# Peptides against a protein of PDB entry 4N3Y: the designs that were tried, part 50

Target 1, 83 residues: chain A of PDB entry 4N3Y
Amino acid sequence: ETRDQVKKLQLMLRQANDQLEKTMKDKQELEDFIKQSSEDSSHQISALVLRAQASEILLEELQQGLSQAKRDVQEQMAVLMQS

## One batch from the design tools (peptide; made by RFdiffusion4, then SolubleMPNN)

Design b2_p15_1_s2 (from b2_p15_1, 7 letters changed)
Fold by OpenDDE base, seed 1:
Structure b2_p15_1_s2 (fold): chain B 83 residues (1-83), chain C 83 residues (1-83), chain A 15 residues (1-15)
Amino acid sequence: as target 1 above (83 residues)
Amino acid sequence: as target 1 above (83 residues)
Amino acid sequence: DEVMAPLDELEERLR
């Protein structure tokens, strides 16, 4: 009886250890994945943020330039009409 | 001897199972974290993409407006110069 | 020419 119990427990222990090793490996893979994914996302988002900011700056510059150009044209037209 | 071995193996089995449960819980937490983090990043990136697209549309509209304004000014100047 | 220069520059920047 006890000998059979020892064998049974040894088997159960081996099985449990195998599952433990597998689970530990899975955990490690997830940790690595999280790290890599986080880095990738961070880089991508940063790039998009920079792109958006560049776009905003360009729009502001264009708006200002357009306003100035409009004023310049208006002034020149006024001069031409006076001559 | 065998009785002592049974007790030893039982202890080892319990310890292994405890570690297994802990590791499984940790794995689950990581899975949940990955899921949530991925969703958050996806939403953020999508928002940035939409913002960028809106900027592009605005730029196109401004370009068209500018081109039209240029043509209008050119035409008016031509008329003025002829008079 | 001089009148259109600012507009031309803006168009070039937008392209």
Scores: peptide ipSAE 0.032, ipTM 0.375, DockQ to the pose 0.737; fails the geometry check
Fold by OpenDDE base, seed 4:
Structure b2_p15_1_s2 (fold): chain B 83 residues (1-83), chain C 83 residues (1-83), chain A 15 residues (1-15)
Amino acid sequence: as target 1 above (83 residues)
Amino acid sequence: as target 1 above (83 residues)
Amino acid sequence: DEVMAPLDELEERLR
């Protein structure tokens, strides 16, 4: 009966729509997760880069200090040898 | 006494070098961590993107099915009205 | 169309 067929098709359409909405939601959640994950990683990496840069500055200072200390030792040794 | 001054400076130099080596190690560890973290995030994001793409394909199929179902309902209703 | 109206709304939401 044609009327029954129409009703069946309407039900199938509603079921398809429900599944479609569910899939759309799932996809959106995944996209949101990807976005959030990438942002979190970016922030963490940025913070770690800043920390590494601080270490770089300290390294440079220590290297300069080491070089100067070496020079100072050499100068003092020269004085000692002349005594 | 100059000799004692030299010995003191030598000690300071050794201490500075120790700190320098430690800082170099720490910096390297941070850089390695950043690299590993970024690679891990990249892999995870790629996997999630693939999953999202699978959902996209399913969405397209469901949308097509929904559209077809609607057309089928309309056609059946037309037949019913002509009866 | 009373019968098709809900289906039309569904299509609009899914676009």
Scores: peptide ipSAE 0.059, ipTM 0.501, DockQ to the pose 0.092
Fold by OpenDDE base, seed 3:
Structure b2_p15_1_s2 (fold): chain B 83 residues (1-83), chain C 83 residues (1-83), chain A 15 residues (1-15)
Amino acid sequence: as target 1 above (83 residues)
Amino acid sequence: as target 1 above (83 residues)
Amino acid sequence: DEVMAPLDELEERLR
């Protein structure tokens, strides 16, 4: 019966529209999440890279300091041997 | 007294070495973290991009389906009006 | 040399 068919199709349309709206929302949320996640990760990585670079500078300074300290110890030993 | 000075310098060297080793470890951990974090984020983002693309395809299909369903309803209404 | 040996070993470990 055509009247019943129309009512059925109307219901199907409403259901499909609901699904479409939901899917549109889901897609938008995913896009927003990707954007935000990428930005957050990029910022975090950049900050940690800078920290690693600071550590590298410190390492170089410490290496130089150790070399100098070794030389100082050697000099003091020489003085002791002379006494 | 030079002997005491040497002992002091030896202690300073050991302390500096400890700090150097610690800093080397910290730097390596940061580099590893950056690498792992970047890879994880990249993979996650790629997966979500694919999901978003799938949603886009679904949206297009739903839009086509809705348009067709609307036409079908209109046709059925025309039949009803003729009866 | 008793004093330098430990320091030399330390440097070797850092290379």
Scores: peptide ipSAE 0.063, ipTM 0.493, DockQ to the pose 0.028
Fold by OpenDDE base, seed 5:
Structure b2_p15_1_s2 (fold): chain B 83 residues (1-83), chain C 83 residues (1-83), chain A 15 residues (1-15)
Amino acid sequence: as target 1 above (83 residues)
Amino acid sequence: as target 1 above (83 residues)
Amino acid sequence: DEVMAPLDELEERLR
């Protein structure tokens, strides 16, 4: 009868709402996870980029120093040969 | 009347199901995004780590070379002073 | 049941 149908539909509606609430909670947790994960990754990448840049600068300085040192050695050798 | 209540509840149930389906779709999209984002970040970080390690090795080599070059210069200067 | 089927399917997908 119609009365029984109403009761059944009311139950189904409550079940649907419960599932909806659960799904919304799960979605929120995923959003929070995405936010935190992306921030953490961004910070880590930024730190690595800065470190890489610092290393590049130091490499250039060391290369210049090494080149100069080699030139100095060659110059001293030339002086020795000339004297 | 009861008949009208049944019709109303049927509509409400359909609406709830539609909302549930939409929310489930949104959740799935977030899961897919998380998966892809985490993989991309992991690959990028790994690449940066490897590059940083390569730079560190090169830095050590250059530092050693520079130190040796300076020692060579000093040795040549000493030879010049002794001759 | 045409009314129950969609809900049942959605519940199954949430598992």
Scores: peptide ipSAE 0.089, ipTM 0.428, DockQ to the pose 0.005; fails the geometry check

Design b2_p15_1_s3 (from b2_p15_1, 10 letters changed)
Fold by OpenDDE base, seed 2:
Structure b2_p15_1_s3 (fold): chain B 83 residues (1-83), chain C 83 residues (1-83), chain A 15 residues (1-15)
Amino acid sequence: as target 1 above (83 residues)
Amino acid sequence: as target 1 above (83 residues)
Amino acid sequence: SSVLAPLEELEKRLA
């Protein structure tokens, strides 16, 4: 019966459309997630790079301090030996 | 007393060196973490992009199926109207 | 749904 066939096809069409809309939504959510994840990672890495740069500055200061301290000890030793 | 001053400076030098070594180690660990994190994020995003591409293929198939189903319904309606 | 609109129009005409 043709009418029954039409009704069956209408149901199939509705189901197909529902699946299509679901898939479209899921795809969009996935793309949004990727975008947000990428931005978050980039920001986190940038913050960590800044911390590394701060550590580098501190390292340079400590190296200079260490060198100066070494020189100070050597100078004091020279004074002691002269006494 | 000069000897006491020398001993004090030697202690300061040891402490400075310990701090320097600690800072150097921490900096290296941070750089390693940044590198690993970047690589992990890149791999994860690549995997998600592949999933999105798979969804796009499915979406195209569903669109084609929907279009075909619509045509089938229209053809069946034409047959019904002719009867 | 815009995709189903033509089918819904057909159903409306049959009603």
Scores: peptide ipSAE 0.037, ipTM 0.474, DockQ to the pose 0.007
Fold by OpenDDE base, seed 3:
Structure b2_p15_1_s3 (fold): chain B 83 residues (1-83), chain C 83 residues (1-83), chain A 15 residues (1-15)
Amino acid sequence: as target 1 above (83 residues)
Amino acid sequence: as target 1 above (83 residues)
Amino acid sequence: SSVLAPLEELEKRLA
């Protein structure tokens, strides 16, 4: 019967619409997640870069200190050998 | 005594060197982590982008299907009313 | 500083 066919089609239409809306929501969530993930990663990486920079400064200071310490040891050794 | 001073300086030098090496290691680990984190995020985002694209295709298909279904319902309704 | 340049560039790309 045509009436039954119409009702069936209406049901199918409703189901398809529901799926469409769900899919639209899912897509939006994915897009939001992509943005969020990217931003979060960026912030984390920035923090780590700053830490690395701090470590670099410390490294340079230590290297300078080591060089000076080496010189000091050499000087003291010279004094020792001369005394 | 100068000898004691030299020994002290040698100890300080060793300690500083140990700290330097540790700091170098730590810095490298941070750099590696940054790279790893970035790559992991990039891969994840790429996968999500592909999923979003798939959803977009499905959305377009569903929208087309819905439009057709609507037309079909309208046609059947016309037949029903004419019968 | 030059050692960090690639990391900073990476940061900029991700931002």
Scores: peptide ipSAE 0.032, ipTM 0.465, DockQ to the pose 0.024
Fold by OpenDDE base, seed 4:
Structure b2_p15_1_s3 (fold): chain B 83 residues (1-83), chain C 83 residues (1-83), chain A 15 residues (1-15)
Amino acid sequence: as target 1 above (83 residues)
Amino acid sequence: as target 1 above (83 residues)
Amino acid sequence: SSVLAPLEELEKRLA
């Protein structure tokens, strides 16, 4: 009887330990995933921010160009109207 | 001559404006993407953190169970050895 | 958790 109980407990202990090990592994995998995902997102966002900034610069340049072009057209029109 | 120059400038102005509009749209799309991506990542990470916390609790419970089981086995073994 | 239940039950029996 006692022998049987001991054997049963030993089995249960092994099972519990196996479950513990599995859970520990799962937890670690989750932590690793979180870390990697966060880093990836951070890098991606940073890259996109830089791209957006480049677009901003281009926008400014284009706006300046448009303004200048408009002025040039107006000047040329004035000359034309005087002839 | 002057007429031709004016016409050319008008065309260039239109082209520049079209490019500006396109660039503005592209910039906005990037900003929207960044915003959405960041929010999605934040939510996902939060969910995973909660899952990790749940795993932590389970680990603690299992560890406690294992410790108790070990003690129980040891006690039963002592009884067995005395018989 | 599934492993804990049997252990807890056994503890009750041994108490």
Scores: peptide ipSAE 0.049, ipTM 0.478, DockQ to the pose 0.008
Fold by OpenDDE base, seed 5:
Structure b2_p15_1_s3 (fold): chain B 83 residues (1-83), chain C 83 residues (1-83), chain A 15 residues (1-15)
Amino acid sequence: as target 1 above (83 residues)
Amino acid sequence: as target 1 above (83 residues)
Amino acid sequence: SSVLAPLEELEKRLA
């Protein structure tokens, strides 16, 4: 009887250990996945930030150009009206 | 000519602005996605940690039981040998 | 560079 109990407990111990090891492995894999995903996302965000900044600069330049163009038109019209 | 230039610049300004707004929106969406994903992963990891801890406790209990069972067997054999 | 392509196109049109 006791011998049977020992064998039973040994089996249960092995099973529990297997479960523990698997769980730990799964956790590690998840952590690795998150790490890699986060790094990839970080790079993507950085690229988007740079793109947005470039757009901002372009917008500023275009706005300045537009303002200048508007002024030029106004000046031309003024000359014509004085003719 | 100048009038045409104004119209051209206005168009380009609008286009640039649209691109900027879209880029900013995309960035925000990405950030929101990452945030949510991270939260979900965090919850999953927490669950796995708890599971691992439970397994550790079980292993400890089983090890103790195994040790006790072994001792019991040894005791029984000793009694039999003395008979 | 690739991410800037649309903006570079606009800049070229402005020039």
Scores: peptide ipSAE 0.067, ipTM 0.428, DockQ to the pose 0.009

Design b2_p15_1_s4 (from b2_p15_1, 9 letters changed)
Fold by OpenDDE base, seed 5:
Structure b2_p15_1_s4 (fold): chain B 83 residues (1-83), chain C 83 residues (1-83), chain A 15 residues (1-15)
Amino acid sequence: as target 1 above (83 residues)
Amino acid sequence: as target 1 above (83 residues)
Amino acid sequence: SEVLAPLEALEQQLA
């Protein structure tokens, strides 16, 4: 009976709509999660980059100091040998 | 004494290097994690998109069926009224 | 790193 078919199809349509809405919601939630996670990570990475850069600067300074110290030692030794 | 300064600076240099290496490693690990996470999520999102699209197709089919069923009922009623 | 490798080499030389 066609009347029954209509009712059946109406139910199926509602079910399909519910599934679609659920799927779309899940997708959106996932996208939002990824977006937020990515942003948080980006900030963290940036902080680490800055720290690394600071370390590099320190290393350069220490290298210069070490080189100078080495030269100073060599100079002192040379003076002592002259005496 | 300069010799002692050299030794001190050597230690400082090593410590600074260690810090730099650690920082760079941490950064790289984080980047790798984000990359992998993003890729995994992308695949999941794609799957959800496909599912949503399938649902949309189903909805369209159901709508067409429902419309046809409605028309059939109307036709039957019309025939009965003619008799 | 632009700095790390040279510094490591320097450290070895001065050790």
Scores: peptide ipSAE 0.084, ipTM 0.405, DockQ to the pose 0.010
Fold by OpenDDE base, seed 4:
Structure b2_p15_1_s4 (fold): chain B 83 residues (1-83), chain C 83 residues (1-83), chain A 15 residues (1-15)
Amino acid sequence: as target 1 above (83 residues)
Amino acid sequence: as target 1 above (83 residues)
Amino acid sequence: SEVLAPLEALEQQLA
């Protein structure tokens, strides 16, 4: 009887240990994933911000160009109307 | 001659405006994407942190259980050895 | 928990 109980406990201990190891591994993988995901997100967002900034610059240039073009057209129209 | 120049400028103006509108739209889409991505990342990471915390709790429980089980086995072994 | 439950039960038997 006692021998049987010991053997049962030994088995249960092994099972528990296996589960513990699995849980530890899972936790570590989760932490690694979180870390990597955070880094990836940060880098990705930074890159996108740079793109947005580039677009902003282009936007400003285009606006300037449009304004100038409009003025040029108006000037030429004035000349045309005088003739 | 002057008339031709005016018409050319008008075309250029239209083209520039079209490009401006396109750029504005692209910029807005980028900003929207950045915003959404940031929110998604934040929520995802938070969820994963919670999972990690749950795993930590389980880990502690398992460790406690293992320690107790080990003690129980040792106690039973002692009894067995005495008999 | 699923692992601890049987261990806890066994502890009760040994008590």
Scores: peptide ipSAE 0.062, ipTM 0.460, DockQ to the pose 0.008
Fold by OpenDDE base, seed 3:
Structure b2_p15_1_s4 (fold): chain B 83 residues (1-83), chain C 83 residues (1-83), chain A 15 residues (1-15)
Amino acid sequence: as target 1 above (83 residues)
Amino acid sequence: as target 1 above (83 residues)
Amino acid sequence: SEVLAPLEALEQQLA
């Protein structure tokens, strides 16, 4: 009886140890995933920020162009009206 | 001739304005995407952190259990050897 | 559209 109990406890210990090792691996994988996910997000966001900045530059150029074009149209209109 | 030039300039202005509006929308979409992506990542990482913490608790419990089980086995072994 | 407003005003002036 006692011998059987010892063997049973040994089995339970092995099972618990296996579960522990599995859990340790799982935890490490989660930590690694968090790190990788954060880095990936950071890189992606940085790229998008650069793209947004490029768009901002384009917008400013277009606004300037529109202003100039408006002036040009007004000048031509003045010439037309006086001709 | 001058009239034609004015009309041409008006067309160019309309085209430029259309492009400007499109670019403004695109920029806004990028900014919104950045915000959403950051929030999504933050939420995901937070969830993973919680999972990792839960695993840590389990690990500690398992370690304690293993230690206790080991002691129990040793006690039973002692009884067995003395019987 | 605020972007279009100046252009629209100009077009209206030309009309």
Scores: peptide ipSAE 0.070, ipTM 0.462, DockQ to the pose 0.007
Fold by OpenDDE base, seed 2:
Structure b2_p15_1_s4 (fold): chain B 83 residues (1-83), chain C 83 residues (1-83), chain A 15 residues (1-15)
Amino acid sequence: as target 1 above (83 residues)
Amino acid sequence: as target 1 above (83 residues)
Amino acid sequence: SEVLAPLEALEQQLA
């Protein structure tokens, strides 16, 4: 019967619409998650980069200090030898 | 005594060198961690992007299906009215 | 600095 066919199609239409709305919601949530995740990763990397840069500065300062210490020892040894 | 001064400086030199080596190691480990973390994040984002693209394709297909279903219902209603 | 350059480039891409 055509009436039954119409009712069946109406049900299919409702089901299709429900699935569409669900998919739209899921897609939006996924896009929001990706955006937030990317921002969080960027911030985390930035923090680690700053830490690495601080370590590099410290390394250079320590290298300079080491060189100076060696020079100081050499100078004191020279004084000791002539005493 | 100059001798004591030299010994003190030698100790300071050893301590400075030890600290330098430790700092160099820590810096390298940090850089390696940052690199690995960045690569992992990139791969994760790529996977999520692919999933989002799949959802978009599905969404378009569902929209087309919904439009077709509406047309089918309208056609069947027209048949029903003239019966 | 050469080690950080690629990471900073990636950071800019992700931001």
Scores: peptide ipSAE 0.023, ipTM 0.437, DockQ to the pose 0.023; fails the geometry check

Design b2_p15_2_s1 (from b2_p15_2, 9 letters changed)
Fold by OpenDDE base, seed 3:
Structure b2_p15_2_s1 (fold): chain B 83 residues (1-83), chain C 83 residues (1-83), chain A 15 residues (1-15)
Amino acid sequence: as target 1 above (83 residues)
Amino acid sequence: as target 1 above (83 residues)
Amino acid sequence: DVLAPLERFEEELEA
């Protein structure tokens, strides 16, 4: 019956519309998530890079200190041997 | 006393060496973390991009379907009006 | 607005 067919098609149309709306929303949320996640990751990476850089400087300083300390020990040992 | 000074310097040297080793390890861990985090994020983003693409296709299909359904409804309504 | 035409159609059908 035509009337029933029309009603059925109307229902299908509404359902499709709902799905479309939902899908559009989902897509937007995904895009937003990607953007936010990327930004967050970028910031975190940048911070960690800076930290690594600081550690590198510290390492160099420590190496210098160790070298000097080694020399100092050697000198003191020489003095001791002469006593 | 020279002997005591030598011992003290040796201790300081060991302590500094321990710190250096620790710092080197920390730096390496940070670098590894950055690498892993970046890779993980990249993979996640790629997956989400693909999902968004799929959603786009679905949206287009739904739009086509809705347009067709609309036409079908209109046709059926015309038939109904002629009855 | 992708849904606007459809929404208008639905309103017309309900009238």
Scores: peptide ipSAE 0.045, ipTM 0.494, DockQ to the pose 0.008
Fold by OpenDDE base, seed 4:
Structure b2_p15_2_s1 (fold): chain B 83 residues (1-83), chain C 83 residues (1-83), chain A 15 residues (1-15)
Amino acid sequence: as target 1 above (83 residues)
Amino acid sequence: as target 1 above (83 residues)
Amino acid sequence: DVLAPLERFEEELEA
């Protein structure tokens, strides 16, 4: 019967629409997750880069101090050897 | 006394060197962490992008099915109205 | 909204 076919097709349409909505929602959630994850990683990496830069500055200072200390020791030893 | 000054400076030199080595190690660990984190995030994002693409394909199929179902219903209703 | 026209059609069929 044609009427029964129409009703069946209406049901199929509703089911298809429900599935479509669900799939669209899932896709959107995945896209949002990717975006958020990328942003989080970017922020974290930036923070860690800043920390590494701070360490670099500290390294440079320590290296300079070490060089100066070496020179000071050498100078003092020279004085000691002359006496 | 000059000798005492030399010994003190030698100690300071050793301490400075130890601190330098530690700082260099810390910096290297941070750089390694950043590299690893970036790679991990890249792989994860790529996997999620693939999943999103699969969802997109599914969406397209569902949309096509929905459009066809709509046409089928309209056709059947036209037949029904003519009778 | 891709679904809006479809939802309207469903409503029309149910009316």
Scores: peptide ipSAE 0.071, ipTM 0.515, DockQ to the pose 0.008
Fold by OpenDDE base, seed 2:
Structure b2_p15_2_s1 (fold): chain B 83 residues (1-83), chain C 83 residues (1-83), chain A 15 residues (1-15)
Amino acid sequence: as target 1 above (83 residues)
Amino acid sequence: as target 1 above (83 residues)
Amino acid sequence: DVLAPLERFEEELEA
């Protein structure tokens, strides 16, 4: 009887060990996945941020140009009215 | 000519603005995606960690039981040899 | 190695 109990415990121990190893592996794989995914996304976000900043600069430049062009048109009209 | 230049700048300004809005939206969507994905994964990782810990506890209990069973077997053998 | 003690015990039982 005792020997049978020992054998049963041995089986259970092996099963527990297998489960432990599997769980640890699964956890590690998930952590690695998150890390990799995060890094990839972070790089993409950084690129998008730079693009957005470039667009902002362009907008500011165009706005300044537009304002100047508007002033030029007004100036020309004023000259025409005086002639 | 100046008026035509103004109209051109206006068009370019609109285009730049549209691009800026699109870029900002895309960036935000990506950030939101990462956040959501990270939260989902974090919960799964936590569950796996708990499972691993439970397995560790089971292993320890089984090891103790095995050690006791081993001692019991040895004790029984000793008694048999003395009879 | 959590299995080391078990493996040693198994060897003892087989001997």
Scores: peptide ipSAE 0.050, ipTM 0.462, DockQ to the pose 0.028
Fold by OpenDDE base, seed 5:
Structure b2_p15_2_s1 (fold): chain B 83 residues (1-83), chain C 83 residues (1-83), chain A 15 residues (1-15)
Amino acid sequence: as target 1 above (83 residues)
Amino acid sequence: as target 1 above (83 residues)
Amino acid sequence: DVLAPLERFEEELEA
């Protein structure tokens, strides 16, 4: 009968609404997690990039210094040996 | 009348189901995004860590080499000047 | 599928 159909629909509607509310909450939690996680990852990556860049710059400076020092000492040695 | 109530509940149920389906899909998409994003971030971080470590090792080697080279050439110059 | 029972009921009522 129609009355029984109404009762069944009421139950099903309540169940659907409960599930909807739960799913919406879960979605919000995931969005919050993504937001926080992406910020954390971005900060960590930026820090690592800066560290890598600093190390690379220092490495190049050391290489230049070593090359120049080698040339300078060779020049001085040449002067000494020629004297 | 009861028949009108059934019709109204049917409409509301359809609307609730549509929203539930949409929300469930959105949740799934976020879960997929989180999974992929975390993998990407982990790989990128690992790569940067390895690069930083390699640069640091090379930097230390260069510093040692420069110090040793300086000492060696100073010793050679001392020998030459003393001769 | 959590929606399957609801969808079936909707179909039954529409028939």
Scores: peptide ipSAE 0.110, ipTM 0.425, DockQ to the pose 0.004

